# Peptides against a protein of PDB entry 7BDX, part 108

Target 1, 212 residues: chain A of PDB entry 7BDX
Amino acid sequence: EMGAAACTLLWGVSSSEEVVKAILGGDKALKFFSITGQTMESFVKSLDGDVQELDSDESQFVFALAGIVTNVAAIACGREFLVNSSRVLLDTILQLLGDLKPGQCTKLKVLMLMSLYNVSINLKGLKYISESPGFIPLLWWLLSDPDAEVCLHVLRLVQSVVLEPEVFSKSASEFRSSLPLQRILAMSKSRNPRLQTAAQELLEDLRTLEHN

## One batch from the design tools (peptide; made by RFdiffusion4, then SolubleMPNN)

Design b2_p14_8_s4 (from b2_p14_8, 6 letters changed)
Fold by OpenDDE base, seed 4:
Structure b2_p14_8_s4 (fold): chain B 212 residues (1-212), chain C 212 residues (1-212), chain A 14 residues (1-14)
Amino acid sequence: as target 1 above (212 residues)
Amino acid sequence: as target 1 above (212 residues)
Amino acid sequence: STWNSNPRLLLLQP
């Protein structure tokens, strides 16, 4: 319990840019983010078919960790830190997103995807994650999720790839050949207005790329 | 490990007044400080004669908790929160200071004493802790500690009592009758300049009270 | 794209 409480408070205060700078300015940042990945991995590995007690201290702790990563990635120096000094954490997040089944651990998926999206705001971060082995298949795996919020954050990440010519050009062939167009079209008809809008915008961006 | 790392980061960032306000502005503050006391108590109870692994994750975690309490107490709204809404934590700190033997868990004692000193800056906090059962005997018990830093923080807390007539008057008889004058005089000759100065200043304050 | 206008993901308040 106490660890989850402390971590949750740290998550809350990490919404401040000054707090993120303070976290990163210390000598403990590297270790913290290293063991963060390990902790998240251990948690996901422990989920072996058991009904996730979403309200467990362990779950709350891992959610807070993912939240902290998101908030760190929300600021420029945090993104630079993650992509330079904490790549293993990014690799772990990508791996865990692949390991989780559709509908499994939705809240954690959302947080991890939010982190990756924030990282993708930085071109260096976007390059790093998009050059990760199996990145495109992973996006489509995640788009198969029944959760609208998961799908929303996947679409946002896909959009980050599509909007960067330098990144998109490297994998454009694979991207186009594997694109789950019917799934994205279905999302453009979603009752979730955020998902609907994101899917529609992505379809517009894709059409623009086909005509150029 | 991960809990200790998160808590240590929270300790570090809690040096900011804005972070303390953010901690207290959330709905989780009460629960956090409630279980903080319980965690510290559990740790001290587990020390039953075993050589404290000062570098253990558990020790580091508890030190970080005590550090957070200190930093919360360092600001006015934090003191007000502790004395109004988290009295059980203050009671726990006082109890643990009594339970710890001289030379035992020195680092934790220092942090707890720093917290109490910060609380004592507020008259309401000073009243609360000084009216706690056995407070004066506790001060003298702590002054028997071989550690100069423990003794320094005890002297500072004693000084806070002495400097407040409204507080001092309630227990002046007990205070004077039990005062370890020889111990304080010995501290005024300490090689530790901070301890020496604090002891000398307290002796001057006491002399001033005897002449008034 | 309206999504690009708010790159700061919602500071997820816990």
Scores: peptide ipSAE 0.038, ipTM 0.824, DockQ to the pose 0.035
Fold by OpenDDE base, seed 1:
Structure b2_p14_8_s4 (fold): chain B 212 residues (1-212), chain C 212 residues (1-212), chain A 14 residues (1-14)
Amino acid sequence: as target 1 above (212 residues)
Amino acid sequence: as target 1 above (212 residues)
Amino acid sequence: STWNSNPRLLLLQP
């Protein structure tokens, strides 16, 4: 309980750039983000055996951790910190996104995807995550989720790859050969306006790349 | 471990007034400070049975909690919040200071005393804590601690009472009849310069009150 | 693409 309350407050205040800088400027940041990855991994590993209630203190704790990572990744110095000093955390997030089944832990997936999207705003971050083993298959696996918010954040991350020529060129062959085009086309017809827009924009970006 | 890391970061960033305002401006503050008191109480109750290592994650967690309370109490709106909305936490701190034996949990005592001192800067806070049952006996009990830092912070809290006529007048008879004058005189001769100064200033303030 | 102009930083509040 107390840990969840503390993490939740820390998540709330980490929406400030100055708070993110204060967190990172201390000698405790490295340890905190190291344990964050371990804690998130332990939580995901515990799900396969126990019906974890989505509203448990433990779930709220892990949501707050993922939220903190997202807010840190929203700041330029935070992205630089994650990519330079906390790569294991990024690797863990990518791993956990692969380990989670479609429909499993939707809220956590969304938070992790939001953190990766924020990391992808930095070219160095985008290069790091896109060069991860199995990254493209992971995107398509995640895009098979029945949840519209999961799919939305996957499409945004895919768009970050497609819109960066330096990154897309390295994976363009694999991307074109494995692209779930029919699924993205179906999403462009979604009743969810956010998902519809994201899918439509991605399709436009992909069409632009085929003509060049 | 993760809870201690999160609380420690929250403690560090709560040194900012804007962070304290952000913590208090949310709907989660009341719950956080309620659980803080309970967690501190549970920790102190666990000490009588187990040799709690001073450097345990659990100890660090509770130190961070007490540090957060201290930093909240350092801000005017934080003092007002504690006195108006978190009185149970103040009552818990006073209780725990009474429950702890001389020489027991020195670091926690210091942090709790620092929080009460910060609360005492507000006249409403000083009135609240000084009107607590057994407050004057508690001060003398705490002043029997062998630790110079504990005694220093007790003397500062005593000075806050003595320097406020509206508060001191209510307890002046009890204060004069129970004052451990010889102990304070001994502290004014301490080799610890901070303790020496605090004891000397308090003795000067007390002499000034006897002549009026 | 409107996305290219302003990467919407996702700030999360609990």
Scores: peptide ipSAE 0.050, ipTM 0.824, DockQ to the pose 0.030; fails the geometry check
Fold by OpenDDE base, seed 2:
Structure b2_p14_8_s4 (fold): chain B 212 residues (1-212), chain C 212 residues (1-212), chain A 14 residues (1-14)
Amino acid sequence: as target 1 above (212 residues)
Amino acid sequence: as target 1 above (212 residues)
Amino acid sequence: STWNSNPRLLLLQP
């Protein structure tokens, strides 16, 4: 209970850039983000079946952790910190996204995907994530999720790759050969306007790349 | 581990007034401070003997909680919040100070005393604390602590009472009849300059009140 | 594309 409450407050205040800087300026940051990865991993490993107690203290704690990581990654110095000093956490997030079944822990997946997207705003972060083994297959597998918000944030992550020539060129062959085009096309017809827009934009970006 | 890390970060960032305002502006504040009191109480009740693992995750967590309360009380709106909406936490801190033996949990006592001192900066806070049953006996008992920092912060709390005529007048008879004058005089000769100064100032304040 | 207009994802408390 108390841990979840404290972490939730920390998440809330981490929406401030100054708070993110304060978190990172301390000697505790490295340890915190290391344990964060471990805690998230432990939570995912402890999931029995597909039923998550969304309101459990443990779930709230892990959601707050993922939220903190996202808010840290929303700040330039936070992205730099994560990519330079907390790569293990990024590796953990990528691994956990691979471990969580479609439809499992949707809220956590969204938060993790949001954190990766924020990291991808920096070229260094995007490079690091995109060079992760199995990254492209992971994207397509995640894009099979029934949840529109999960798919939305996957599409955003894909778009971050597609919009970076230096990154995209390295994986272009694999990307093109494995692209779930029919799935993306289906999303471009979604009743969810955010998902629809994201899919349509990605399709436009992909078409632009085929003509270049 | 993770709870202590998160709470320690929250403590660190709570040194900012804006962070305190952000903590208090959320719907989680009341719950957080309620559980804080319970957590601190549970910790104190779990203490077996006089040996504290100062480096334990539990200790660090509780220290961070006490630190957060102190930092909240350092801000005007934080004091108001504590006195208006978290009186149970203040009651708990007062009770815990009565439950902890001389020399026991010195660091925690200091943090709790600092929080009470910060609350005492507001007349409403000072009134609330000073009207607590057994408050004056508690002060004198706490002043028996062998630790100079504990005694220092007790003296500061006593000074807060003495310097408020509206508060002091209500307890003046009890205060005068029970004042551990010899103990305070001994502290005014302490080799600890902060303790010495605080004791000397309090003695001067008391002399001034006797002439009025 | 309006999609890239808000790249930063700041999360409020749920």
Scores: peptide ipSAE 0.037, ipTM 0.822, DockQ to the pose 0.035
Fold by OpenDDE base, seed 5:
Structure b2_p14_8_s4 (fold): chain B 212 residues (1-212), chain C 212 residues (1-212), chain A 14 residues (1-14)
Amino acid sequence: as target 1 above (212 residues)
Amino acid sequence: as target 1 above (212 residues)
Amino acid sequence: STWNSNPRLLLLQP
């Protein structure tokens, strides 16, 4: 209980840029984010089958960790830190997103995807995650999720790739050949207005790239 | 490991007044400080005999918790919160300081004493802790510690009592009758300059009170 | 567009 409570408070206060700078300016940041990845990995590996997120202390603790990573990635120096000094954490997040089944650990997926999206704001971060082995297949795997919020954050990450010519050109052939166009078209008709808009905008961006 | 790391980071950032305000402005503060007291109590109760502070994750976790309490008590709204809404935590700290033997858990004692000293800056806080059952005997028990830093923080807390007429008058007879004067006189000759000064100042304050 | 919203995601305490 206490660890989860402390981590949840740390997550809350990490919404401040100054707090993120204070965390990263200390001598404990590297260790903390190393252990964060290990803890998240251990949690996901402890899931037996199609177990849903329990409202357990362990689950809430891991959510808070993912939230902290997201808040760090929301800051320029935090993105630099993650892409320079904590690449193993990014690799872990990508792996865990692949290890989870559609519909499994939805909240955790959303938080991890939000962290990757924040990292993708940095060109160096976007390059790093997009050059990860199996990144494009992973996007399509995640887009098969029944949860609209998971799909929304996947579409946001896909857009970050599509809108960066230097990144998109390197994988354009694989991207075009594997694009789940019918799935994205279905999302553009979603009753969820955020998902509908995101899918529609991505389809427009893709059309623009096909005509150029 | 991860809980201790998260709590240690929270301790570090709680050195900011804004972070303390953010923690206390949330809906989780009451629960957090309730569990904090319970966790510290459980740790102290787990000590078998004259076991010293291990550099264990559990020890570091409890140090971080005590550090957070100290940093909260360093802020005016934090003192108000502790003395109004978290009195059980103050009671727990006083009890744990009594439960520990001289030389046992020195770092934890120092942190807990620092928190009580910070609370004593508030007249309401000083009233609350000084009116606690066995407070005066507890001060003398703690002053028997072989550690100079423990003794220093005890002397500072004693000074807070002595310098507040409204508080001191209520316990003056007990205080005078039980005062370990020889121990304080010995501390005024300490090789530790901080302890020497604190003991000397307290002796001067006591002399001033005897002549008034 | 939803994309022109603040791309940096700060999370509040749950």
Scores: peptide ipSAE 0.037, ipTM 0.823, DockQ to the pose 0.036; fails the geometry check

## One batch from the design tools (peptide; made by RFdiffusion4, then SolubleMPNN)

Design b2_p15_1_s1 (from b2_p15_1, 6 letters changed)
Fold by OpenDDE base, seed 1:
Structure b2_p15_1_s1 (fold): chain B 212 residues (1-212), chain C 212 residues (1-212), chain A 15 residues (1-15)
Amino acid sequence: as target 1 above (212 residues)
Amino acid sequence: as target 1 above (212 residues)
Amino acid sequence: MEDLYRRRDRSVPLP
């Protein structure tokens, strides 16, 4: 209970850039983010296919951790830190996204996808995550999720790859051969306006790449 | 381990006034400080006279909690919050200071005494802690500690009471009748310059009160 | 490291 409360407060205050700088300026940051990855991994491994109560102390703790990572990645110095000093955490997030079944732990998936998107704001971060083994299959696995919010954040991450020619060129062949175009087209007709817009924008970006 | 790491980071960033305001601005602050008191109490009760390893995860967690309370109390809005909304936490700190034996958990005692001193910067806070049952005996109990840092912070808290006529007048009779004057005089001759200065200043303040 | 000209995510609010 106390750990979850502390992490929740840390998540809340990490919305400030100055707080992120303060977190990273201490000699405790490396340890914190190392344990963060391990804690998230342990949580996902403990699910054994059972729906964990969304409001459990453990769930709240993991949500707060994912929120902290997202807020750190929202800041330039935070992205630099994650890409330079916490690559294992990024690897963990990618692995956990693959281990979760469609519809499982939706809130956590959203937070982790948001963190990866924020990492993708940095060119080195985008390169790192896009060059991770199985990244393209992972995107399509995640896009098969029935949840609109999960799919939204997957599409945003896909768009980050597509909008960077240097990154996209490296995986363009695999990307084009496996692209779930019909799924994305279906999302462009979604009643969820955020998902609809994201899918439409991505389709436009993809069309632009075919003409160039 | 993760809880201790999170609390440690929260402690570090709470040195900023803006972070304290952010902590208190959320609807999670009350819950956090409620659990903080309980966690500290549970820790002290678990000591059973054994010297807990200073570097244990549990010890680090409790130190961080005490540090957070101290940093919150260092800010005007934090003092107001503690005195208005977290009196149970203040009561807990006073109780725990009484439950610890001389020389036991020195670092924690120092942090808790620092928090109470910061609370005493506020007149309402000073009134509240000084009117707590057994407060004067508690001060003398704590002043019997062999540790110079503990004694330093006790003397600072005693000085806060002595410097406020409205507060001192209520307990002046008990204070004068039980004052460990010889102990304070001995501290004024300490080789520790901080303790020496604090004891000398307090003795001067006490002399001034006798002449008025 | 250079940031890409993209929309940054806002901080995630507490649930």
Scores: peptide ipSAE 0.070, ipTM 0.831, DockQ to the pose 0.043
Fold by OpenDDE base, seed 5:
Structure b2_p15_1_s1 (fold): chain B 212 residues (1-212), chain C 212 residues (1-212), chain A 15 residues (1-15)
Amino acid sequence: as target 1 above (212 residues)
Amino acid sequence: as target 1 above (212 residues)
Amino acid sequence: MEDLYRRRDRSVPLP
């Protein structure tokens, strides 16, 4: 309980760029983010395939950890740190997103996807993520989620890849051959305005790429 | 381990006034500081009277908690919060300082004493602490510690009481009758410059009070 | 490191 409370407070204050700088300027950052990955992995492995998100201190703790990573990645120096010094954490996040079933741990998925999106704001980060083994299949796995918010953040991450020619070209063949176009089209007709807009924008981006 | 790491980071960033405001501006502060007191109490109770400070994640965790409280109390709004909304935590700190043996958990004692000193910067805080049952005996108990840093922070807290007539007058009789003058005099001859200075200043303050 | 011309996500609020 105490750990979860402390982590939640840290999540809250990590919204500040100065706090992120303070976290990373200390000598504890490397250890912290190493343990973060391990803790998240341990949590997901403990879920026994249950698709229900647990309402527990442990869940909140892991949510807060994912939130901290997201907020760190929202800042340029934070992205640099993650990409240069905490690649194992990124690998873990990618792995966990693959390990979770559709509909399972929805809130955690959203936070992890948000963290990856933030990392993808940096070209080096985007390259690193996109070159991960099974990255493209992972995107489609995640896009099958029944939760609109999960799908939204997947689409945003896909868009980050698509909009960067240097990155997209490396996976273009696999991407095109596996693209779940029907699913994206269905999302463009969603009643969820955010999902609808994201899907429409991505479809427009994809159309532009086909004509170039 | 993860909880301790998170708490340590929170301690580090709590040096900022803005971070303290952020902690207290959220809806999690009350719960956090409630659990903080309980956690510290549980730790101290687990020490089985051992005078040796444990080098463990648990120790570091509790040190970080005490550090956070100290940094919160360093800020005006933090003092207000502690005195108005987290009195149980202050009571717990006072209790734990009494429960620990001389030489036991030295670092924790220092941090807890620093927190009390910071609270004492506010008149309401000083009044609250000084009116705690057994406060004066507690000061002398703590002043018997073999650690110079513990003694230093005790002297500083004593000085806070002595320099406030409204507070001192309430306990003046007990204070005068129990004052360990010989111990304070010995400290004024210490080779530790900080302790020496603090003891000398307190002795001067006490002399002034006797002549007024 | 080069940031791409995209808007970062806002800081994640506490629930």
Scores: peptide ipSAE 0.046, ipTM 0.821, DockQ to the pose 0.043
Fold by OpenDDE base, seed 3:
Structure b2_p15_1_s1 (fold): chain B 212 residues (1-212), chain C 212 residues (1-212), chain A 15 residues (1-15)
Amino acid sequence: as target 1 above (212 residues)
Amino acid sequence: as target 1 above (212 residues)
Amino acid sequence: MEDLYRRRDRSVPLP
């Protein structure tokens, strides 16, 4: 309970750039993010079958951790730190996104995807995650999720890959051959306006790449 | 481990007034400080005999909690919050300071005493703690500690009481009759310059009160 | 380290 409360407060204040700088300016950041990954992994591994996220202190604790990572990744120095010094955490996030079933841990998936998107704002971060083994299949696995918010953040991450020629070119063959085009087309007709827009924009970006 | 790391980071950033305001501006602060007191109490109660503070994650966690309280109390709005909304925590700190033996949990005592001193910067806070049952005997109990840093912070708290006529007058009789004058005089000759100065200043303040 | 000046995600607020 105490840990969850502390983490939740830390999550809230980490929305400030100055706070992120203060967090990273100390000698405790490395340890914090190391055990963050372990804690998130342990939580996911403890889930039996299709257990949904409970309204518990444990769940809140993990959400707060994912939120902190996301907020750190929202800032340039935070991205640099994660990509240079906490790659294991990024690997863990990618792994957990693959381990979770469609419809499982929806809110956690969203936070993790948001963190990866923020990492992808940096070219080094984008390269790192996109070169992860099984990254492209992972994107499609996640895009099969019935949750619109999960799919939205997957599409945003896909867009980050597509919009970076150097990254896209490395995986263009696999990407094109495995692209769930019908799924994306279906999303472009979603009643969720954010999902609809993201899918439409991605389709436009993909068309642009085919014409160039 | 994760909780300790999160709390330690929160402690570090809580040195900022803006962070304290952000912490208290949310709806989670009350819960956080409620369970903070419980956590500190549980830790102290778990100590067997004269067990010294271990270099453990549990100890670090409790230190971080005490540090957060201290940093919150360093700011006007933080003091107001503690005195108005977290009196149970203040009661717990006073209780724990009484429960700990001389020489036990030195660093924790220092942090708790620093927090109480910060609370005493506010007249409402000073009145609240000084009107606590057994407050004066508690001060003398703490002043019997062999640790110079503990004694320093006790003397500072005593000085806060002495320098406030309204507070001092309420307990002047008990204070004067029980004052460990010989102990304070001995401290005024300490090799520790901070302790020496604090003891000398307090003796001067006490003399001033006798001449008025 | 080169930021790609893409749409930054906003900080995630506490629920």
Scores: peptide ipSAE 0.068, ipTM 0.826, DockQ to the pose 0.043
Fold by OpenDDE base, seed 2:
Structure b2_p15_1_s1 (fold): chain B 212 residues (1-212), chain C 212 residues (1-212), chain A 15 residues (1-15)
Amino acid sequence: as target 1 above (212 residues)
Amino acid sequence: as target 1 above (212 residues)
Amino acid sequence: MEDLYRRRDRSVPLP
C-alpha cells in the first residue's frame, strides 16, 4: 500500500520536466527502470489465473509505474535515456502488450502504448521499437482489442511509423500484406470522435503513401 | 524492492520546493502521510526481536519516508501542512523516537529529529511538539544515545525550545529540574566539532536565560 | 538524437 502511494506521488510529480531531469540525473535511474520492467512483468504474469481486482494496490502500483515511464518518455532527455540506457524496459513493454489478451488490463495497455508512442517521437526510438521482432503483428493483435482507447493509441503508433518514410520502407511489404484495412475502416465510423479522427487520418496517410 | 526504489526517487526530488508544493497540492497528500506514519511505526515494531539488516530494502524504504517528511518540513508550506493537517504523523515520530533504544536505528532517529527540528521553525509547530506528552523526558532519553549525530540533533531541538521564551516559559520548571547538565558539558568537550559547538551554544543560551 | 515533428503526448495525469 505504501509503495503504491509513493509511486503514485512520483507519477504525479513526474509531469514536470525538471523532475524528470532530477530522476535521470541521479545514480539510481538505471536500477529503478530495470526493476520497473521486472515488476510490470511479474504483475502481468500473476494475472494468468487470478481475477485481480483492477483497483487493487498492486494494480495501482503498476499503473503508476507505467505512468512514470510515459512521463519520462514525454521529455526529450527522457526519450534519450530510455532508448540509450533502458532498452530492456522497452522490450518488456512490447512483450507485455503481446501477452495481454484483448480486453485485459485496458488502462495498463493504454499507458504502455502511450509510452511507446512518446518514445517514437525520437527517430532512434521509433527505429528501435519498429524493428523489434513481431512489431507489426503485435500492432494488429492490439488493434483487435474491444476498447476504443487501446485502439486509438495503436492507430497513433501505426501513424508514427507511416509518417516516417525511412522506417516505413523497412516494413512496407509486411505492413501492406497484413494491414487490417476493414478494421481501420470500421474505426473510421466509430462513435468515439477521437478514434474516428485517428482512423480517418491514418487512412489518408496510407492513401498518400500508395500514390507515391 | 520496487517500493523502496520509488520512495528513494521521491525523496531525492522532494528537495525541490516546487516538488513539495506539487506533492501537497494533490488530493493524495493526506492519505500518503497518514500511511507514512503507519509504515514507519510498523517497521519500528518489527525490530523488537529481529536483527533487521540496517541495509535491507525495508530499512531503506523507511529512511526514504523519513527523508520525505524532513524535506517537506524544510519548506514553509510543508510546515503549515504538517502542523495543520498531519499532526498524527508528528505524534508518531515523537512516539517512535521514544520507542527506539539508544544506538538503535541511528539514521532513522537523525532523520526524524531533523523533521521535528524543521517543524519547530514554525512557532505553531514548536508549540505543538513541545507541548506533547513527555517531550522533555524524551529529549533526555534521546540525548543518552551514544551516537554523536543523534545527540547533535537533540541539542538543536532543545535549542529551538530555549530560544523561544513563550515556549520555554511553559516548561521551564521541568526543564531546569531535569536538565542533564553533565551530559551536555561532556558534549561540549566532544571530538566532534559540530556536537561540541552545539553543546557550547546551548550552554551559553541557558546561562543567558538564568541571568534574566 | 532527432525528435520528429509529430504531436506529442501530454504528461499523463494521475487518475
Scores: peptide ipSAE 0.040, ipTM 0.819, DockQ to the pose 0.041

